Peptides against a protein of PDB entry 3J47. Designs and how they scored, part 54

Target 1, 121 residues: chain A of PDB entry 3J47
Amino acid sequence: IRLTNQLKSLKGLQSKLKDVVEYLDKVINKELPINHTILGKLQDVFNLLPNLGTPDDDEIDVENHDRINISNNLQKALTVKTNDELMVIYISNLVRSIIAFDDLIENKIQNKKIQEQRVKD

## One batch from the design tools (peptide; made by RFdiffusion4, then SolubleMPNN)

Design b2_p18_5_s1
Fold by OpenDDE base, seed 4:
Structure b2_p18_5_s1 (fold): chain B 121 residues (1-121), chain A 18 residues (1-18)
Amino acid sequence: as target 1 above (121 residues)
Amino acid sequence: SLEEELKKLALELKKLLE
């Protein structure tokens, strides 16, 4: 029973990871737009994973060497490079939002001035 | 680029699933 439940849980995780891959492929192929919220959440999930590359972790079985390397590469891909790119995008969007807000404020000020001038005339 | 990093991420995830 316990082993069966563990296997079921692992299969469930595998299925979810496959869904993530399929999503990423669709984004890469421009079938879906980039959703930065989803990407950010994915990064958060993988950032919470333990770093398996530290030698202080008990018996790194040689058999898991390839999986450890893959995990480290995955962590690197998610945390450093992709995060930096997303940061630039977020800053750019923030700047655009500020500009749009400034334009709105300026328009309101101009409208007020026009109304005041109409009262003087 | 972001696109290149997404490709790398997808590739690593695929390797993990093998």
Scores: peptide ipSAE 0.029, ipTM 0.573, DockQ to the pose 0.174
Fold by OpenDDE base, seed 3:
Structure b2_p18_5_s1 (fold): chain B 121 residues (1-121), chain A 18 residues (1-18)
Amino acid sequence: as target 1 above (121 residues)
Amino acid sequence: SLEEELKKLALELKKLLE
């Protein structure tokens, strides 16, 4: 029973990994747009992977080293992309705030002019 | 680039599944 359950769980994980590969292939081939929510979840998975990097140049270390480098480079690329998106949102909100502030200034100037005209009448 | 790193990731995952 225990071994059967473990095997079933591993098969389930393998199926999910195949689905991820299929999704990535569709994104790479421009069949689907980039979904940042999915990429964020993938980043979370990579952050949970054990650091398999031992500094010894053994043959086992070259393939693991390449995988670690790919993971690190991907994390960096995702971080840069996220920062760029946040920057666009920040600038957009800043512009909206400036416009709103300008409208408030104009309204105050108009109100002052109306009050001055009432005092002269 | 992000696209290049996604290609590398996809390739590595395919190797693990073979």
Scores: peptide ipSAE 0.026, ipTM 0.618, DockQ to the pose 0.174
Fold by OpenDDE base, seed 1:
Structure b2_p18_5_s1 (fold): chain B 121 residues (1-121), chain A 18 residues (1-18)
Amino acid sequence: as target 1 above (121 residues)
Amino acid sequence: SLEEELKKLALELKKLLE
């Protein structure tokens, strides 16, 4: 029963990973727009993955070496360059929002000043 | 580029699923 439940959970995970790959392929093919929220969540998931590549497990089954390399490549692909580019986009949007907010504040200040002048005249 | 990194990610995920 416990082993069966673990297998079921792994199959579920496999299915979800296939869905992620399909999504990424659609984004790569420009069939879907880049959703940075989804990509950010994906990055979070992979950042939570245990670094299976700790070299100290001496029982390097040849099969494990390939999996370790894949895991390391995944981690590298998600954490280094992609993260920086997403951060640039995020910061750019944040700056635009701040500028818009600042303009709103300035307009409110100016309106208040105009009202005060009208009351004095 | 972001696109290139997405391609790499997709490729590696496909390898995990094989």
Scores: peptide ipSAE 0.033, ipTM 0.590, DockQ to the pose 0.175
Fold by OpenDDE base, seed 5:
Structure b2_p18_5_s1 (fold): chain B 121 residues (1-121), chain A 18 residues (1-18)
Amino acid sequence: as target 1 above (121 residues)
Amino acid sequence: SLEEELKKLALELKKLLE
């Protein structure tokens, strides 16, 4: 029973990883745009992965070193992208706020002109 | 770039799934 459940869970994980690979292939081939939700989930997975870059693993097989480098570089790339996206959102909100203030100023100027005209009449 | 890192990740995952 326990072994069967472990095998079933492992098969389920394998299937999910295959789905991720298929998605990545479609993105790489420009068949699908990059989906930020999927990337966010991928980031969550990488954030849960132990820092593979801790040098304390004495037996760094060459393959393991390459995997560690890929993981670290990907984590860095994801962090940079996330920061850039947040920056774009920040700038957009800032611009919207400036426009809103400009509209308020214009409205006040117009109202003042209307009031001055009413006093002259 | 993120695209290049995703390509590397995809390749590595494929190797693990073979």
Scores: peptide ipSAE 0.045, ipTM 0.675, DockQ to the pose 0.168

Design b2_p18_5_s3
Fold by OpenDDE base, seed 5:
Structure b2_p18_5_s3 (fold): chain B 121 residues (1-121), chain A 18 residues (1-18)
Amino acid sequence: as target 1 above (121 residues)
Amino acid sequence: DIKKKLQELAKKLLELLK
């Protein structure tokens, strides 16, 4: 019973990891738009990865301190890189939205002029 | 005019991101 439940849980985790990889591949290939909520959750997962490699705090040999510092620096670098990528996407979407609003305003002004001409004729 | 400036800005941003 206990081993069967562990195997079922591991298969469930493996399926979810596969779904994440397939999503990332589709985003890299520009087949899907970037979802900020999914990327935030992936950041949280990457932020937990360093904690998966720390044996419990009860045997800090001096060699583990350098590994913890490298892990924390890698984690910080991954968080900065992902935040910069998210900022770029945010700015790109903001610029697209501003252009779409300018086009909408121009279309409304043109439509108003056409209606004012039709009322004078 | 604003549209052309925004489109130019968008192109420059996309070029900086390549």
Scores: peptide ipSAE 0.022, ipTM 0.555, DockQ to the pose 0.015
Fold by OpenDDE base, seed 1:
Structure b2_p18_5_s3 (fold): chain B 121 residues (1-121), chain A 18 residues (1-18)
Amino acid sequence: as target 1 above (121 residues)
Amino acid sequence: DIKKKLQELAKKLLELLK
């Protein structure tokens, strides 16, 4: 019973991974529009994966070296994309803050002019 | 005027980052 449930769960995960690969292939081939929400969730999944490129155990088969390089290249590509997304958010927040300060300065200048008029009357 | 220039700059930066 336990082993059969684990095998069923693993087959379910394998089916979902196949659906993700098929989706990515359709996006690469421009058959589907890029869904940034799906890509963001896929990035979250890869960031939660243990580093599949550090075998902490001393069996360097030649097949592991190619898998390590692919995993490291994927992790690097995801890190670069995350850094670019954070840069867009940072610049957007900086510009919003500067606009809010400009509006605050103008409001302060207007309030000062209104007070100077009230003291002359 | 400054607000409009900053909004235009923000749009151009967001376009270059797409």
Scores: peptide ipSAE 0.022, ipTM 0.609, DockQ to the pose 0.012
Fold by OpenDDE base, seed 4:
Structure b2_p18_5_s3 (fold): chain B 121 residues (1-121), chain A 18 residues (1-18)
Amino acid sequence: as target 1 above (121 residues)
Amino acid sequence: DIKKKLQELAKKLLELLK
């Protein structure tokens, strides 16, 4: 019973990982737009993965060192890309806020001029 | 640098609204 449940859970995880790979392939092929919420959740998953780069001191197999370097390089590449995308979103929201404040200032100046004319007539 | 310049502009606009 316990071993069968572990195998079922592992098969369920493998299916979800396949769905993530298929989504990433569609994004790479430009079939789907980049979803920043999905990229943020993928980054959270990679940040919650134990850094495979701390060998607990018991198996320096040469195969683990290459997998560790690939995992760390992938995590670094995802972090850099997500930071650049978040910076573009931040700048875009800041520019939009500045334009909206400029329009609000112009509207207040126009309303003040109209009120000053109505008090002189 | 661009972020700092835009934040400075946003502060100046907020000051003109007061």
Scores: peptide ipSAE 0.021, ipTM 0.572, DockQ to the pose 0.009
Fold by OpenDDE base, seed 2:
Structure b2_p18_5_s3 (fold): chain B 121 residues (1-121), chain A 18 residues (1-18)
Amino acid sequence: as target 1 above (121 residues)
Amino acid sequence: DIKKKLQELAKKLLELLK
């Protein structure tokens, strides 16, 4: 029973990994639009993976070095891309807030001028 | 004037981040 459940869970995980690869291939081929929510969740999965590129210096055969470097480069590339996207969103929100504040100041100045004119007439 | 300059700056920043 326990071993059969572990094998079923592993097969389920393998199927989900295949679905993710097929989705990424469709996005790379421009068959599907980039879904930022799926990309963000995929980044969270990669961030929850143990850093495959820090072998504790005691047990890695030279043949795994290329796979480790590919994983680290992918994690770094995903982190850089996420930081750039978050920076764009942050700057866009700051600019919108500053414009809204400028419009509020201008509206207050105009309302004050209209009140001062109504007191002179 | 400040709004137009700020909107132009925002467009330039968004272009530099692409």
Scores: peptide ipSAE 0.023, ipTM 0.536, DockQ to the pose 0.012

Design b2_p18_6_s1 (from b2_p18_6, 13 letters changed)
Fold by OpenDDE base, seed 5:
Structure b2_p18_6_s1 (fold): chain B 121 residues (1-121), chain A 18 residues (1-18)
Amino acid sequence: as target 1 above (121 residues)
Amino acid sequence: KKKLIEEMQKVIDELKKL
């Protein structure tokens, strides 16, 4: 019972990883458009992966050097995307603040015109 | 975006070799 449940869970994980690979291959080949929601969730998964470039201190194989470089390049690519997302949020909040300030100026101009009209009547 | 997908694919290809 415990071993059969572990094998079922592992097969379920393997199927999900296969679906992720097939999706990425289709997106790279331009067969599918980039879905931001899928890409975001996939980034969360990669941010939770252990750093594939920590050598256990006992085997400096040439294969570990390629894994370290790939992990470092992925971390840099994730950092750039996170900075771009934060920049879009910052610009959106700045634009919202400018619009709210413009609305305040227009409301003050209109209130002044109404007050000047009431002093002439 | 494209560069990130390419780096994610390389990580998956390294995970397939384990």
Scores: peptide ipSAE 0.024, ipTM 0.597, DockQ to the pose 0.185
Fold by OpenDDE base, seed 1:
Structure b2_p18_6_s1 (fold): chain B 121 residues (1-121), chain A 18 residues (1-18)
Amino acid sequence: as target 1 above (121 residues)
Amino acid sequence: KKKLIEEMQKVIDELKKL
């Protein structure tokens, strides 16, 4: 019973991974538009994957060198994309804060001019 | 965006060899 349920869960995961592959192939081939929400969720999954480039096992197979490079390149590609997205959000919030500060300064200057006029009358 | 999809594809191609 326990082994059969584990095997069923693993087969279900394999099927879902196949559906993700087919979706990515369609997006690469421009058959489907890039859905940013789906791509974001896939990025979350890849960020939760164990580092495929840390074999805790002393088996230096030539196949491990390609996996290590791919894992490092994926992590770098994820980091660069996240930094670019955060930079756009940061700049947008900075510009909004500058505008709000300018409006505050203008309001303070106007209020001071109104007070100086009332003291001269 | 394109580079990320290309690197995800490489990970998928390595997972297909397992």
Scores: peptide ipSAE 0.020, ipTM 0.551, DockQ to the pose 0.084
Fold by OpenDDE base, seed 3:
Structure b2_p18_6_s1 (fold): chain B 121 residues (1-121), chain A 18 residues (1-18)
Amino acid sequence: as target 1 above (121 residues)
Amino acid sequence: KKKLIEEMQKVIDELKKL
């Protein structure tokens, strides 16, 4: 029973991985538009994968070296994209903070003018 | 964007060999 359920779950994972490949091929061929939500979830999956490029320190086979290079290139591509997205969020939050600070200064200046008028009457 | 999708595809192709 337990082993049969594990094999069923693994076959289900293999089918889902095939569907992801077919989706990526259609996006590369421009048959489908790039969906940012799907791409974000796929990035989360790749960030949870064990580093496909740590050889245990014994035996650089040519296949392991190509896997290391692919893993490092993917990690670099993910890091650059994440940094650009975080920069846009940072700038947006900075602009919102500046606007809120300006509104607070203007309200303080108006309140001071109203108090100075009430002391002259 | 395109380069990231191409690198993701290579990782999937390497996972299919395991």
Scores: peptide ipSAE 0.020, ipTM 0.553, DockQ to the pose 0.196
Fold by OpenDDE base, seed 4:
Structure b2_p18_6_s1 (fold): chain B 121 residues (1-121), chain A 18 residues (1-18)
Amino acid sequence: as target 1 above (121 residues)
Amino acid sequence: KKKLIEEMQKVIDELKKL
């Protein structure tokens, strides 16, 4: 019973991983538009992967070196993309804050003009 | 964007060798 449930769970994970690969192949081939929400969730999954780029000092097989380099390059590409997305969000929030501050200044100027008119009448 | 897709393709190509 326990072993059969573990095998079923592993087969379910393998099926989901296959569906992700097929989706990515379709996006790379331009058969599907880039969905930013799906790519964001996929980035969250890759950020939860253990850093395969630390060789534990006991598994220096030459075949692992290419996989380690690919994992490190992927992690670097994810970090750069996250920084670019955070920069766009930061600039957008900065611009919104400047506009809201300008509207507040204009409101204060208008209130001052109304008060100065009430003192002249 | 392009660089991320290129690195994702390399991961897919390594997964296809397993």
Scores: peptide ipSAE 0.022, ipTM 0.586, DockQ to the pose 0.074

Design b2_p18_6_s2 (from b2_p18_6, 11 letters changed)
Fold by OpenDDE base, seed 5:
Structure b2_p18_6_s2 (fold): chain B 121 residues (1-121), chain A 18 residues (1-18)
Amino acid sequence: as target 1 above (121 residues)
Amino acid sequence: KEELIKEMQDVIDKLQSL
C-alpha cells in the first residue's frame, strides 16, 4: 500500500515534468511567447538543485596521504548527507513549483484554444 | 527514479537553450 502510493505520486510528478518539457519545446519553437514569470520560477527551481552533475571533481588530487582520505571521506559523507537533506526540501519546493506551473500552462493552453475558437466564429 | 532524473535533466537542457 505505501509503495504503491509513492509510485503513483512519482508517476504523477513524471507526467507534470513531461508537460513542462512540452511547454518549453513550444516556447523554443516560438509556438508560445516566452513567459518570464514561468521561466524565473523555473530558474529558482534549478538554482535549488544540488549539482547532480559533479561526481568527477573529487578525483583530481589524492595520490598522497592516508590521513587526508579519512577527513575527505568524512567531509564527503557529511556533504552527501547534508545534500540529501537539502535535496528532499528542494524536491518538495520543486514539486510545488512544477504543480503551480502546470496549472498556469494548462490555463494558458485553454485560453489560447478559446481565443482560436473565437477567431474562427 | 532514473527516468525522473532524466526528465529533469531534459528540462534543464531546454532551459539552457533559451
Scores: peptide ipSAE 0.021, ipTM 0.556, DockQ to the pose 0.063
Fold by OpenDDE base, seed 4:
Structure b2_p18_6_s2 (fold): chain B 121 residues (1-121), chain A 18 residues (1-18)
Amino acid sequence: as target 1 above (121 residues)
Amino acid sequence: KEELIKEMQDVIDKLQSL
């Protein structure tokens, strides 16, 4: 049950990220005008992106003798646990920013449809 | 910890309602 709910939530997040990409493609193609509020929220998303560019350094410390190993393993385990706790807070804030961005995209699409309907009437 | 898990669940539920 818990793992299935996490997978469903991750799929929902993936769908919203796809809608964000499609919106950005429409802006790049000049099909939609640039919206500074949407760009500001996109910058907030990027500032709230982990540096996805450091899978360096789980390779530094397999060589220091038995009494230093217990202290370093405990410190590494505490650092990993703290990083995991910070990552959870961070993902939560990122997800809130993506939801707020998606709401702005949907509101802009709806406002465009309403304006196109008013020009036809 | 329990409050953070609840806040994550609220964000998850909001993502599922949209």
Scores: peptide ipSAE 0.028, ipTM 0.630, DockQ to the pose 0.020
Fold by OpenDDE base, seed 1:
Structure b2_p18_6_s2 (fold): chain B 121 residues (1-121), chain A 18 residues (1-18)
Amino acid sequence: as target 1 above (121 residues)
Amino acid sequence: KEELIKEMQDVIDKLQSL
């Protein structure tokens, strides 16, 4: 019973990974627009994955190189994606700060001009 | 186990191509 449930859960995960691969292929091929909400949810799923580079201390046999490479590749992919998202947020906040600064400069110039007119009258 | 590992690698490789 317990082993059968684990196998069923693993097959369910496999089916979902296949659906994700097919979705990402359509996005790469420009058949579908980039949906940032789907990509964010995919990132959340990957952040919840156990670190595949922690050896379960019970299998010191030959497959560790591929699991370590997968974990390192996952961490790298998540880091790149996070950096790109943070860059867009940073640029957006920088532009807002520049606009607000320009408005302050214009207000200061106008106030100075009004004061210079009042001293001449 | 191997097939699941392969599908996870395929997802990672695709995420790195975006």
Scores: peptide ipSAE 0.028, ipTM 0.497, DockQ to the pose 0.088
Fold by OpenDDE base, seed 2:
Structure b2_p18_6_s2 (fold): chain B 121 residues (1-121), chain A 18 residues (1-18)
Amino acid sequence: as target 1 above (121 residues)
Amino acid sequence: KEELIKEMQDVIDKLQSL
């Protein structure tokens, strides 16, 4: 049940990210006007991205002291648990930001369609 | 668990490609 809900939420996030990419492509192609509020929210999303560019915690010293291995396994378990918890909090904030961004995109697309209809009448 | 991590990484890689 919990894992299935996480997978469903993540698929929902992937769909919303696709909608964001499609919106950005339309802005790049000048099909939609640039929205500074949308760009600001996108920057907030990027600033929330954990710096996943540290591959540096999987090779320090499996040679000395059984007590250091238990402490390092506990510290690695605590660091992994804290990283998993921070990642869940981060994803929850990212999901909230993407939902708010998606609602803003949809509102803008609708407002543009309404304006284009008013110019044709 | 591994499948969820892989899908999360794919979402992150998509965000980094923007």
Scores: peptide ipSAE 0.024, ipTM 0.565, DockQ to the pose 0.073

Design b2_p18_6_s3 (from b2_p18_6, 8 letters changed)
Fold by OpenDDE base, seed 3:
Structure b2_p18_6_s3 (fold): chain B 121 residues (1-121), chain A 18 residues (1-18)
Amino acid sequence: as target 1 above (121 residues)
Amino acid sequence: KEELIKKMQEVIDKLKEL
């Protein structure tokens, strides 16, 4: 149930992101007028995005072929950074589970020793 | 303890390969 709801919300977000991209392309192509209310909300979203990395200082070449490479490099850098952050969270939860399991084993060993002593007295 | 630490290290090494 929880996983299905998360997948449904993520699919809904993906659809909305696609609609936003299609809208931006139409605005760039002058097919639609600039809506300042939509643009303001997009700016708020971009300001809430984790800082997407300044591309390291190799070549601000200003001509028309780089938007696709910058979007792909930025999307790749975001995907890598998000994967690394999720990996750190996963390792942290794994370590906690392992410690809790070691403590449970130690407690079982101690309880067994106490019971074996009580049967000898 | 030692075998558990070894299994943890193996998991960390597999995660570095991904």
Scores: peptide ipSAE 0.019, ipTM 0.553, DockQ to the pose 0.012
Fold by OpenDDE base, seed 1:
Structure b2_p18_6_s3 (fold): chain B 121 residues (1-121), chain A 18 residues (1-18)
Amino acid sequence: as target 1 above (121 residues)
Amino acid sequence: KEELIKKMQEVIDKLKEL
């Protein structure tokens, strides 16, 4: 019973991974629009995966070298994309802070002018 | 991009007047 349930769960996961690959292929081929929410959740999944490109321990199989290069290239591509997204968010927040600060400066200048008029009367 | 740089420069200039 436990082994059959584990095998069923693993087959279910494999089917879902296949559906994700098929979705990504359709997005790459421009058959579907890029959904940033789905891509963000996929990035979260890849960031939670153990590093699939560090074989701990001593089996230099020539098949592992290509998998290591693919995983390192994927992790690097995800890191670069995440950095670019964070940079856009940072710039957007900086711009909002600058606008809010300009409004504060203008209010302070107006208040100073009103006080200088009240001292002359 | 250039309009944003102009607004940032305007804020910096107002900061120098205070």
Scores: peptide ipSAE 0.020, ipTM 0.545, DockQ to the pose 0.009
Fold by OpenDDE base, seed 2:
Structure b2_p18_6_s3 (fold): chain B 121 residues (1-121), chain A 18 residues (1-18)
Amino acid sequence: as target 1 above (121 residues)
Amino acid sequence: KEELIKKMQEVIDKLKEL
């Protein structure tokens, strides 16, 4: 019973991996538009994969060199994209904070001018 | 964006060879 359930779960995962491949092929071939929400979820899956590019230093099989390079190139592309997205969020929050600070300064200057006029009348 | 999708596909194809 337990082994049969594990085999069913593994077959279900294999089917879902095939559906993800078919989706990526359709997006590469421009048959489907790029969905940013699906792409984000795929990035989360790849960030949860064990680092396929760091064999622990005790098994340098020469057959892994191409797999290591592909994994490192993906990880680098994910890091650059994440840094660019975080930079846009950071700049947007910084600009919002500067505007809110400028509005606060202008409100203080206006309130001071109104008080100085009320003391002269 | 297209280059990232291509690199993701290359990793999936390598995972199918395991």
Scores: peptide ipSAE 0.018, ipTM 0.506, DockQ to the pose 0.193
Fold by OpenDDE base, seed 4:
Structure b2_p18_6_s3 (fold): chain B 121 residues (1-121), chain A 18 residues (1-18)
Amino acid sequence: as target 1 above (121 residues)
Amino acid sequence: KEELIKKMQEVIDKLKEL
C-alpha cells in the first residue's frame, strides 16, 4: 500500500513535468504567447530545486551528463533573468526612497522657514 | 511617467549641488 501510493505520486509528478515540457515547446515554436506569470512560477520552482549539478556520488551513468548539462544551463538562464528583474525592482525602490526623502527634506525646510517667520513677527 | 522623470532629474540636480 505505501510503496504503491509513492509510485502513483511519482507517476503523477512525471505527467505534470511532461505537460510543462509540452507547454514550453509550444511557446518556443511560437504556437502560444509567452505568459510571464507561468515563467515566474517556473523560476520559483527552479530556485527551490537543489543544485542538480552536484553528482551525488552513487550514479556515474554517462547518459545523465547531457540531461544534467541542459538542466544546469536552464537553471543558469533563469537565475540571470531573475537577477536582472530583481535589479530593476531594487533600482525602482531606491529611486522611490530617494524621492520620498527629498520630499521629506523640502517639507522640513518649509516648516523651519515658517517657524523662523513666527519668531521675527 | 513624465512627472516621475522630472522628479528624478530634480533629485539628481540637488545631489550635484551637495
Scores: peptide ipSAE 0.019, ipTM 0.523, DockQ to the pose 0.010

